# Peptides against a protein of PDB entry 3WG5: the designs that were tried, part 209

Target 1, 218 residues: chain A of PDB entry 3WG5
Amino acid sequence: LAKNIVYVAQIKGQITSYTYDQFDRYITIAEQDNAEAIIIELDTPGGRADAMMNIVQRIQQSKIPVIIYVYPPGASAASAGTYIALGSHLIAMAPGTSIGACRPILGYSQNGSIIEAPPKITNYFIAYIKSLAQESGRNATIAEEFITKDLSLTPEEALKYGVIEVVARDINELLKKSNGMKTKIPVNGRYVTLNFTNVEVRYLAPSFKDKLISYITD
Target 2, 218 residues: chain A of PDB entry 3WG5 as posed
Amino acid sequence: LAKNIVYVAQIKGQITSYTYDQFDRYITIAEQDNAEAIIIELDTPGGRADAMMNIVQRIQQSKIPVIIYVYPPGASAASAGTYIALGSHLIAMAPGTSIGACRPILGYSQNGSIIEAPPAITNYFIAYIKSLAQESGRNATIAEEFITKDLSLTPEEALKYGVIEVVARDINELLKKSNGMKTKIPVNGRYVTLNFTNVEVRYLAPSFKDKLISYITD

## One batch from the design tools (peptide; made by RFdiffusion4, then SolubleMPNN)

Design b2_p22_3_s4 (from b2_p22_3, 12 letters changed)
Fold by OpenDDE base, seed 4:
Structure b2_p22_3_s4 (fold): chain B 218 residues (1-218), chain C 218 residues (1-218), chain A 22 residues (1-22)
Amino acid sequence: as target 1 above (218 residues)
Amino acid sequence: as target 1 above (218 residues)
Amino acid sequence: MPVSAERKGDGVEIEVIGTGIK
């Protein structure tokens, strides 16, 4: 039987519009090859909300399942990363990672203090994150608390509370555990049952552009 | 004869990843309706380089001609906006607008001073902007000088120097002047001759999301 | 720091979602 392809790509650093390009490129490659899925190894402290929303939309428009995998240990899907995860077809986390802390801010003041977002903005993102959770059948209450309490969760907590679907130590365990799971959001209008029984894992490297901009954003 | 559709949408404010979403949404709508073109009324002081590059890519991937129209009077396609324009199928400017000032920066320091980009980054964007100009048959020397001299041009100068294609006071004049012009970059692998003789102009409004994020970025 | 094209105007990069992770 011809092996189905599973792509793995890494996205690390701040969520910017460049991060969108990375997502778009990686997902597009995987779409073109009719991959069973793409796994995005995500490690982000957060970033721009606008970029985040675009990334979410790009994931939602994906022709193949997009699995967000908070990896490696020590990684986070913090802030914007949480939204991205909640917008994805499956969320996995490695042990020693975190998810949450989603409070929108306007930025940092000169003294390093957070410039708080006005209630209108905060409420928008509360509604948005809850929508992502609801649409994906994930815990919308916790999603809200990622903002209202700036809550961060461990993988075990996130799994327990129904925020994520998988805790996995590595790609192999992720594939094993997620095999037979249905996507939490539709792909091309339908929920897809993941089939990872006979897959070839292909790693996507960052482009030169990706490396340069990642370097610039780091 | 059934009127061909020309869409008009406005993108205003800082170029962010949200701006990408606006471009993507607007272009997608116009693509779905097989529009003759979409005109993006652009007014931007600049923004994020990463978002800009994504927008350029989205424009380049458009199934229909994307006309960047620096409008209304007082508007600018500054910094990131210039790249977007140079990445488009046609550039128009209204009188009293500007284009240029494309020097990449790392940001602003606490005192409001510009944090200069290292030569490596500056050189990257020089190469990039020149590439956009070259690919579109526009003035690559001036495109370079948008960075190296932080040059800004009037519509008349930009037209004179072969940076843009049209100076127009309004949409009607733009349609009239650009009628029969070929796109400066390909659409679906071919240069398209614009046909605006019998068109219906449809305006796209910002989504609620667009309005909110625009408000947040303003 | 993400590369920004020079903005004519307000130097405030809105880092909309900052890591409050202390």
Scores: peptide ipSAE 0.039, ipTM 0.252, DockQ to the pose 0.135; fails the geometry check
Fold by OpenDDE base, seed 3:
Structure b2_p22_3_s4 (fold): chain B 218 residues (1-218), chain C 218 residues (1-218), chain A 22 residues (1-22)
Amino acid sequence: as target 1 above (218 residues)
Amino acid sequence: as target 1 above (218 residues)
Amino acid sequence: MPVSAERKGDGVEIEVIGTGIK
């Protein structure tokens, strides 16, 4: 029986347009092989809102389930990473990771102080993050509080509050726990039941370009 | 006789992952309609290197010619915008625009001073920008000097030095001047002769998302 | 800090927690 393929790829660092390219490349490879799913091991301190929104859209247009896995321990889906997670088909977190702190900023001033986003921008992202939560059947109140209270959660809290679907220590535990789960958003207009029985795990290495950009952005 | 379609779209502001999405969307629309070309009216003060490299790759993978047009007067293809231009099938500039200033930086310090990129990063981008110039038959020496001397050029200088192909005041003049030109890089492995005889110009509006992100990034 | 080709302006960042790449 042909083994169902699950791809695993790493995306680490700031959310940028290169991060979009990484997502696009990884998802495209997995789509071409009609993979059961792709798991993105995500570790990000945040990044650009535009890149984030594009990544979310790319995930939502995926022909296969995209699982965001906040990994390894010590990793975060901070700020932009939280939006990406909320836009995905399934969210998992490893123990010792975090999610949240989604308040938009314009950047840092010359003195290193935060330049606050005007209320219009903050309100836009509140509406956006709530929409992502609602569309995925996740906790929209907590999603809002990720912005309004700069809230960050542990995996256990995030699971408890209905922000994420799985807490898992490694890929094997993730596959076991997520087997039989429905995607939180549609794939090609349908909610998909994940089938991780008899799967072959394939790791996607960063391209030379990916390595270089990670090297530049880190 | 079915009129050949030329699409025109605007990309304004910082080069980010959303800018990548804009390029991808615009090019995809034009590809789907088998357009003769797409003209991107570009006005950018620069942006993210990763986004830039992804945009360049997306342009190079286009099934149709992508023309970068630095427009309107006062616009620039600064920094990341220059790389994008050099990665495109044809570069045009309007009078009163600029191109160049490509030196990579890590960002701004707390006091607003530039954090310089280490030599390894600078050298990488020197090699990269020279490669783009060489592949497109454009001036690799000037491309290097865009980094090493932080050089910026007028349209007339850029044309004179073989950095760009066209100086044009508007889309109509651009179409007239570029008619019969060969693309500076291949389209589907072939250098294409642009045919702007009997063309219909179609403007692509920014999506709601495009408007929002431009609003956020401006 | 990600290498930006010289930015005359920074777009909206959703809060970047960390010293790294603007």
Scores: peptide ipSAE 0.033, ipTM 0.275, DockQ to the pose 0.082; fails the geometry check
Fold by OpenDDE base, seed 1:
Formats: sequence, structure tokens, C-alpha cells
Structure b2_p22_3_s4 (fold): chain B 218 residues (1-218), chain C 218 residues (1-218), chain A 22 residues (1-22)
Amino acid sequence: as target 1 above (218 residues)
Amino acid sequence: as target 1 above (218 residues)
Amino acid sequence: MPVSAERKGDGVEIEVIGTGIK
């Protein structure tokens, strides 16, 4: 029987317009091959809110399930990464990772201090992150607290609070635990039950362009 | 005979994640109605590079032609606006508008001075803007000079140098002049010949949300 | 319902890679 394909790709570093291109490319490849899903191994401190929102939209437009996997140990889905995760079809975290810290900022001053966002902007992102949580059936109160309290959670806490769906040590455990789960948001207007029985895992490498830009933005 | 529909929408102000949502919403409406095209009346001083790149990608994913129209007189497709234009299926400009000034910056200091981007970032955007020009059969040398010389052009210059396709005073002249033109990039993998014979023009209003965010980002 | 997220994310960086094209 033709094996179902699951793609795995890595996105690491700051969320930028280039990160959007990575998401778009990876998801497009997986869509073209009618993959069962794509897993994005995510490690980000955050980044640009606009890039984040575009990434969320690209995930929501995906013809296949997009699983955000905060990986490896020590990785984070910080700030923009949390929004991306909350906008995805399934969230997994490896032990020793974190999620949260979503307070919007205008940037850093010359001395490296954070420039605070005005209340209007903060309130917008509160509404936005709550909408992502609500649409995905995740904890909207905790999503708000990612901003209002700059809250960060462990995988165990995030699972406990209904922010994420899976804690997994590696791709194999992730596939095993997520098998038979329903996507938290629709794929082509339908909630999909993941079928990770008899799957082939295909790793996507960053393009030369991807590598160059990651090097420039880091 | 059922009239072909052309949608017209306005995007004004800084390019942000919200601007992406506007593009996405407007294009989606036009796609759903199988419009002949959508015209985006663009007036922007620039904005976020990530939002810009996401907008370009959304345009490139459009199931219908997206025409960027720098309008009204006094408007600009400055900085990010130029990239968006170069990523579109057709560029038009009204007399008294401008295009260009694409040098990337890290932001503004507390005193309002520009923080220069490092050469690596500048070089990335040079490569990116050249790619947009090349893919659309537009002048890649001028596209580079939009960054390296911070060049801005009039509509007449931009047309002369092969950066844009149409100079038009209004929507009616734009439709008249662009009728029978081929898109500069593919729509669903094909270059489309625009048919603006017997068209109905439908104006899209900004949503309440669009109005509120424009007010917050200005 | 497509949550029309009026993206107030203009100049807002959620951890800023501060490259603006203004």
C-alpha cells in the first residue's frame, strides 16, 4: 500500500518575511505531494508581528495539516512563535522547550531596552491571540496571559492548560501520539483525523536561499 | 452577456500585518466571484518588510490578476509599496505619483534618524527586488537602483524604464489601457490576457476592522 | 467565520527583527 507521507522541516531563528517564504515553500511541497501532514520543527525567540500573521494565514490556507513542533530540547515558540503555534492544526512540544511571552513591543532602543507598544496595539494582539485560541479550541485565557503577564509555559503546563495537544521527545513519538487526533482547525473546511499509520517521513532541507537569509537575520 | 467583474479596493498607509489582511480579504472576495481582476489603489510610504513579502506572496497565489494602481495623484508606492507593485500582475500609476525608494532600514532612532540596515540585509533585499523584477519581466537594474541609489521615479520614467505597464488618470483609463495586456506574472501557472470589455466595476470598502487598524497604525 | 484580524501589527514587532522597508 502506498505509504502516507509526512514531511518534516525546520524553522529556526527570528520570524521574518523570509520565515514566511520558508513556511510557504515547505507547505507547498507537502501540498503538492498530498502529504498526510507537514511537521514544522520550530525554534524561535519571536520576530515580526506581520510576518507572524502571514504565516498563520498561510497555515490556515494549507491543503494539509500543519503541525508545529517546538523542537529540539532548549527550543522555544516564543512570542511570534506562540501565535504561529496557536494558528496551526496541531501543537507539539519536546521536553525542555517553552511557549509564550507574547507581549508586543515596538522594538528595542539603542541601549537595548524594550520600547513598549501602546495599549491600542497590545489590545489588538490580545484580541488576535484569543481569536487563534478560540478558533482552535485552545485556552483563550492562557493565550491572553501570554501577553498580559508575559507568561511562558513548559510543555507539561501547556498541555495541562489546553494550549497544546502533544508532548513528544522526537518525531516518532510525535507521530505515535498524534495518530488519530483531529486537527484543532479545519483543513479545506473540515477537521481532519490524522492517520500516521504506515507513514514515510520525508525531511525537507532549507534551500540555499533559506540558509543564506537565516544567516543574515540571526 | 454576464458582465465580467473588476473589483477595486484601496490600501492606504503603512504596510503592516494588517495590510496583508486587507490584501487577503480583497483578493479572496474577487477570487470567490471569479472576477476578471482586482485593482488595488495603493498609497503607501512603505512599512514592514515581512508584511510586504507576505503581500507579494498572497498576490502571487491569487487565482485572478491583481493590478497595483498607484493612486490618487500625490500617492506613492514607496519602499515596500514598490516591492508589492513589482510582485503584482500589472502596475499602473496615476500622473503625480511616485515609485521607488526601497532601501531597507532597521527603523528610526529616538531622534527620528534612520537606522541603517547592515550590508547583509541590504544585499538580501537587492536580490529579492531583482528577483521580483526578473520574474515579472521588468527592469531589474532599476529595481536594484531603487535600493542602491534610493531611486524614486515618476510614472513616465517608470513606464519608460520598463518598471510599470500603464500610466492612467483614473480607473476608466486604466481599464481601457490595460485591456488586452498580458499579466506580467502567471495566474494559476498561466499568463492571462486581460479582458476589460463589458466589465462591471465593483468597489470594495474597507471592513470596520480595516478602518480601525488603519487608524491605529497611522 | 474568517476572523478579520485587523492586524494592528504595523510597527509592532513581537520580538523585533527591526528591518523596516519604509
Scores: peptide ipSAE 0.035, ipTM 0.271, DockQ to the pose 0.077; fails the geometry check
Fold by OpenDDE base, seed 5:
Structure b2_p22_3_s4 (fold): chain B 218 residues (1-218), chain C 218 residues (1-218), chain A 22 residues (1-22)
Amino acid sequence: as target 1 above (218 residues)
Amino acid sequence: as target 1 above (218 residues)
Amino acid sequence: MPVSAERKGDGVEIEVIGTGIK
């Protein structure tokens, strides 16, 4: 019997291999409990492309819906965070958050200046982000512009342009607004209608390791 | 009697001499069992050109059809992976995957910048990739642009342009869609019509060595 | 004798590795 349980977990900071471990752990817990969904409260300035791609794969392999929620106000799904969101079953944003700015780079110089990625790499990620948008029925033109123009959007703009599905102030409003929505990508080969009627919300705490690594990478 | 068996194996990560060993092992197992085909789930960012060329030769020498399946969603047949795909009997892609970005390079500098290949090498690989496309009846113009423009494509674009043969969400859909298709290159001198009616799917696990090497090269 | 085609692929990489998206 599907439990009317929704998990909520937080992922904050740079996207790294450790962030993959966090996603994997959180989703696995929710899968094991046959949760209705997991909501990941995401706040990231970006990070590693390899880790990002692994996270997207893990989300897409999820046995349950994974909702990315850019939260709290002031948070961002910047750069790698945008790709992760576009790879998810549903995207929500809180007021005062942002999404976009997805231009790939090779890193930062000692003076903090960006080392530009070669066109080869940029074009790869253009194709990749467009694929994520197209697969999820989201705006692929805007997804491309997240790279080509370093575009960043407000929640209202992102909703308007068909990048995201929900603007919500909190978890309760998110659950209310997303109730009855279909996932933007399949869950086990099927588009799932979210059922957030009479749900128990369970918060997942970060592990000790999660806290420690977050502290080191900040 | 041809067994109605289809093998499925995974190859992930950089293309190296170890990746050749994986291809060789998997194809050999499928050949020994007189399988109807082997499907290789491919996810690669690229790798060594020498290893790539050896893999292409091994595929072309296969006694059974080798299907390259860019899978799962978020995976890529990038760079060397594109050449491998173009050298295969059939190409499939999952939604949310990519193919292309085939410009050869000599490597990366200490700052992560690309060391460009000389025109002589670039022109060699242009000729090579065009030959693979032409031999397989795939779009040689696009194959060239994978190098000259560092082009990358979505599954839908790749299908539309005649680079690939199938877009499929999973193995079952792949088998269904590719049933009755002819191989794009010969198997033992003959173009084979794929017969995926009443097939047993057998998954090949990576060897311990395969797992270890994948871990070291990541 | 199979002409050892000059493997001009020696030392060439076809990769998109090491990219940050920040």
Scores: peptide ipSAE 0.039, ipTM 0.242, DockQ to the pose 0.071; fails the geometry check

Design b2_p22_4_s1 (from b2_p22_4, 11 letters changed)
Fold by OpenDDE base, seed 5:
Structure b2_p22_4_s1 (fold): chain B 218 residues (1-218), chain C 218 residues (1-218), chain A 22 residues (1-22)
Amino acid sequence: as target 1 above (218 residues)
Amino acid sequence: as target 1 above (218 residues)
Amino acid sequence: SAAKRGRVEIDAGRSPRELERK
């Protein structure tokens, strides 16, 4: 029986327009091969809200399940990463990772101080993050508190509060634990039951362009 | 008598976080040398609102006058470029350039279709662009129409409507025409009268990083 | 720079997306 393909790709660093291109490329490859799912290993301190919203849209338009996996230990789905996770078909976290801290900012001043977002903007993202949580059947109250309290959670807390679906140490444990789970949002209008019984794991590497961008942005 | 220094730098392409770094670097060099002003030759189709607002803030925090010059012929200060211009100490345009088209979008769909911004976002940017126009003594009604009507103007129209201060074919004509003009916003709390009588023009080139980013983003 | 790494610039207000030209 032809093994179901699961793609695994890594997205690390700031969320930017280039990060959108990475998500788009990775998801497109997995879609073209009719993969069972793609797992995005995410490690981000956050980034741009525009890029984030494009990424969320791209995930929601995916022809296959997109799993956000906060990995490895020490990684975070911080700020924009939290929105991306909440916009995805399934969220997993490795032990020693974090999620949250979603307070919108206008940017950094010359002194490195945060420029606070005006209330109108904060309220927009409160509504947006709550919408993502509600649409995915995740904890909308905690999603709001990621902004209003700048809340950050451990994997165990995030699981307990119904923000995420899986805590897993590695891809194998993730596949095992998520097998038979339904996607938290629809794929092509249907909630998909994940089938990870007899899968081939295919790792995707960043393109030359992606590597060059990462090198320049670091 | 020591010639007053005027720096000239070019910013071309999409407005991104890297564009902010270019603005910051260029303005910082000119500040360090106590330049009379810096002229930024701007050609942009627009870009990210976050980067744009950081750039506007960096311009407004400048220790010296920052002149946005839409150049060469065929260039535009489109969308984000218009906000940057309206946030600057003086705007000039070359013949055959354009300014405007400031309607905020959430981004592009997979089909290349524009994802419309929700009214809350549109209204935020209407308020913001009007604020920039008002603070600089420029036409706030036209600034609003750059969003509400997606209005684009010629240099002659922009000058006529009080959006810009100068139409100039080249740097020499710009220096000549803007000599003795007051900045439209303060520099260190004071409106500066530009003195371009006996200036040394110094051109700044993009850094290796800036060139590499442009090559990758194109 | 390290300072840019810390908080997600969900520059929500400034990140209405692309004031990109149509």
Scores: peptide ipSAE 0.043, ipTM 0.279, DockQ to the pose 0.353; fails the geometry check
Fold by OpenDDE base, seed 3:
Structure b2_p22_4_s1 (fold): chain B 218 residues (1-218), chain C 218 residues (1-218), chain A 22 residues (1-22)
Amino acid sequence: as target 1 above (218 residues)
Amino acid sequence: as target 1 above (218 residues)
Amino acid sequence: SAAKRGRVEIDAGRSPRELERK
């Protein structure tokens, strides 16, 4: 029986291999506790495509629902963050956050200009992001435009277009609004109905390592 | 006039945007001091290709020679580390270190297996690593094989094949052996002859941030 | 291909590619 516990953890900054370790640690703790879900408060400008793909895979292998919550106001799920969100069981956004701008790049030139990704890479990630959207029953056309147009959306637009599931100001509103929703992707092969009735909210502190990397990547 | 100062700094762990900041900080300090050179003691399993490219670019824009020193014994300049080394003004390795294994990957699957890079990405980095080797007068065939064969070399092999310039047990031996060598790439458009006669060795401590990320990525 | 994913940056700005050793 799932405990009436919802874990909440924060992931802030660039998506890296360390960010993968954060996701893995947080999800593992919540899995071990048989939590009803874990909410990841996400604030990222993006990061590594590989770390992103690994994170998506880790989320999809979760024994419990993983909710990506773009939080606090002013936060973003930009680029890699959007992919992670689209790979998750439920996406929520706080008012004043953003999602999108997913065009892959090769990096930055010495003058700080973007080095464009060759079409084959861009096309790969178009296919990938569309797959994530389709598998999660989210708007694959908009997901493609996150790349092709570098589209960025408000929470209200993202909700309207069927990119996300919830707009919520805080954890309590998120729990209230998502209670009774089905996960957008399976948990252990089944779509789970979220049960946030009388749940304990348990915050996972970043490890000493997590705090420090967040401080460095800020 | 360059001060008879050589800076030594350590960069350990995964190559990330933070690693770029470390390189930038260290090189900037050494540039501001008009140091004869900076030696970066590198120990990395690899990391981000973007961070790597940015680091290479930062090295190539350095106002002073940047020496990559794979150190201590047991250290590696694996993957991204090899590219960084090949982009630098001089490469040294300590005995018992390694260089190579540069095949780009997309990341790791859930079971920890490598997700292979599509040929177009692999080919991009083949061209890139060959360019770095050619521009630095290093073995471009071996540089390609660092990718195509995931080749890894000992310091002695890397020296023999013309991938690196120095094998040295410590900073003093490095300074002695590299004294009078020309940089393998230009500094401000000129190949510099290194002058390590009567130099002060000045160690740059990792910032509090640097220490902490190293601790996390270890 | 994992090699390409690792070497692709999906940042709103800079997205990193992986050149890591297993």
Scores: peptide ipSAE 0.045, ipTM 0.296, DockQ to the pose 0.121; fails the geometry check
Fold by OpenDDE base, seed 2:
Structure b2_p22_4_s1 (fold): chain B 218 residues (1-218), chain C 218 residues (1-218), chain A 22 residues (1-22)
Amino acid sequence: as target 1 above (218 residues)
Amino acid sequence: as target 1 above (218 residues)
Amino acid sequence: SAAKRGRVEIDAGRSPRELERK
């Protein structure tokens, strides 16, 4: 029986244009192999709005399901990470992770204080995050509150409120729990029922460039 | 006669948090040595708004004059670079350089198209760039038009319109022409008259980290 | 492409946690 392939890749750190390249590379590999899905283990404090929006678009253009998995325990899909998750085909979280805190900022002052985004920017991202939630059939009220209240949720809360689809401790539990689920957004115009029966898990490693940039930015 | 020191450093490429670190490092070195000024040779296509605002703040907090010099010929102070220049104590440009094109964007689409910033963001940066121009006694109308018309200027135009203070072919001509000029913004609450008589020019090299990041981002 | 690099880009909020890890 032709084993369905599931790719797993890690994306850690700040969301940048380079993070887009990582997403693009990983998804492209999985698309080329006609994988059942790709799981992106995401741990991000946030990052750039532009890169985030491009990543969301790249996910939505994927020929295969893209599962965002907030992993490992202690990881977060903070800020930009939440938008990415809400733009994906399925969201999973490991216990001890977090999602939310999506209020846009202009940056940080020298003293470490946040430079607040003007209301106009905040409202733009409210509309944007709500659209992502609505398109994916996720909780748009909570999506808004991720900005307006700078809300952060546990996996259990996020599941309860209909922000995410799966709480899973590891890849095996994720595959088991997500098996038979429909994607929250279409793949090539169709909602896909995930089939993780008899799958081969393939791990994609970061490129040398990925490792180097991570080392420099950390 | 105790030689007054003038530092010269290069900042090239996209404006990022790392570019802030470069500015901070270079200015700090020059401050520690009680330099007469630091000249930053700037060549940037633009970059992040957060980093830009932090750089502007760092320049404004400098204990010494910070001169932005758009250099060499072919260089630009595009987008974020213009804001940085307008936030500095003196702006110089080499012939064959450009300044302007300051319309904020959210990013680039996969197809390379610009994702426009919402009017709210554009208006925020209009107010911001106008404030920088006003505080420095530079042309606030042109500063606005750098956004509203996405205007780019030659050195000669920028000088003519009162956007910049000096057109200079090299560091020596810059020092000569800027000698006796008052800073366009205060240094420690006082407008400083530049004294480039009998100065020692010291070049600051990029750190290994600077070189590595430049290599990776290019 | 080199053309993508040029404009003032808005940071969608870094979570406050980026400040704590430095």
Scores: peptide ipSAE 0.049, ipTM 0.301, DockQ to the pose 0.648; fails the geometry check
Fold by OpenDDE base, seed 4:
Structure b2_p22_4_s1 (fold): chain B 218 residues (1-218), chain C 218 residues (1-218), chain A 22 residues (1-22)
Amino acid sequence: as target 1 above (218 residues)
Amino acid sequence: as target 1 above (218 residues)
Amino acid sequence: SAAKRGRVEIDAGRSPRELERK
């Protein structure tokens, strides 16, 4: 029986235009190979809102399920990472990870203080994050509180409140637990039932460009 | 009977990118020799949050148990040190040590006053530290209070509240008390029962680089 | 939209985060 393929790739660090290129490349590879899904191991403190919105769109336009997996333990889907997760077909978290803290900022002042976003921008992102939650059948009230209270959740809290779908220690447990789950948003206009009964896991390495940019930005 | 090896190394001072390199080097040596465990004698006032998170990840990725031992008497696992401990396979403290005081800060102003972290950052670290505690089966309420109340605990209090596993005066007492304990987090996906019945203790010295950087930063 | 044009950062991590005890 031809093994269904699941791709696994890592995205770590700040969300930038380069992070968009990583998502696009990884998803495109998995689409070309008609993979059952791609799992993105995500570890991010956040980043640029424009890049985030582009990433969300790229995920939503995917021809295959995109699973955001906050991994490894100690990782986070902070800020922009939460939006990306909420825009995905399935969210998983490893124990020891976090999600939330989504209030937009204009940047940092010279003294390291946060420059607050004006109400206009904050309200835009409240509406945006609520829409992502509603579209995915996830907790829109908590999504709003990720901004208004800068709420961050543990995997157990996020699961309990219906923000995420899976808590898993590793890829094997993730595949096992998510097998038979429906995607939280459509793939090509249909909710897909994930089938991980007979899968080959293929790891996608960062490109040389990916490594170089990570080295410069870290 | 081939003696099982336990490595012991010291990490002292501020948590920095260099501290990550020390953890990585020490754990790698112990992994290469298939040690029963490595004990890190930790004495830190805290340090950089990014370095701390990387250290936690490195510990969690260890192929062998990593025991954080707050040692000697008078030492602390303050701030970032607490996170590292909570991310480890076993926490021990010597009498006369402390753990806690985990509230994040943005730094120090020119007058030496603390620049408080905004709620966004504080809430992120609340979720993070709670997740570390939950993953390790340690007291998540106290972990939260390490931030919200800047709580610091004695070894006896930390043991009582289920934050740590062992109070020990020295390495020999630590090995004796921890013998037969299960790791609080998995090693290679499994909870390991520590076996210290027939062990050789090997001390790892700081590298020349370690000594030089400590000399420059102290 | 005007919100797309501004340098909006959604970052919890870019601040120099120190976890230090004085």
Scores: peptide ipSAE 0.036, ipTM 0.318, DockQ to the pose 0.090; fails the geometry check

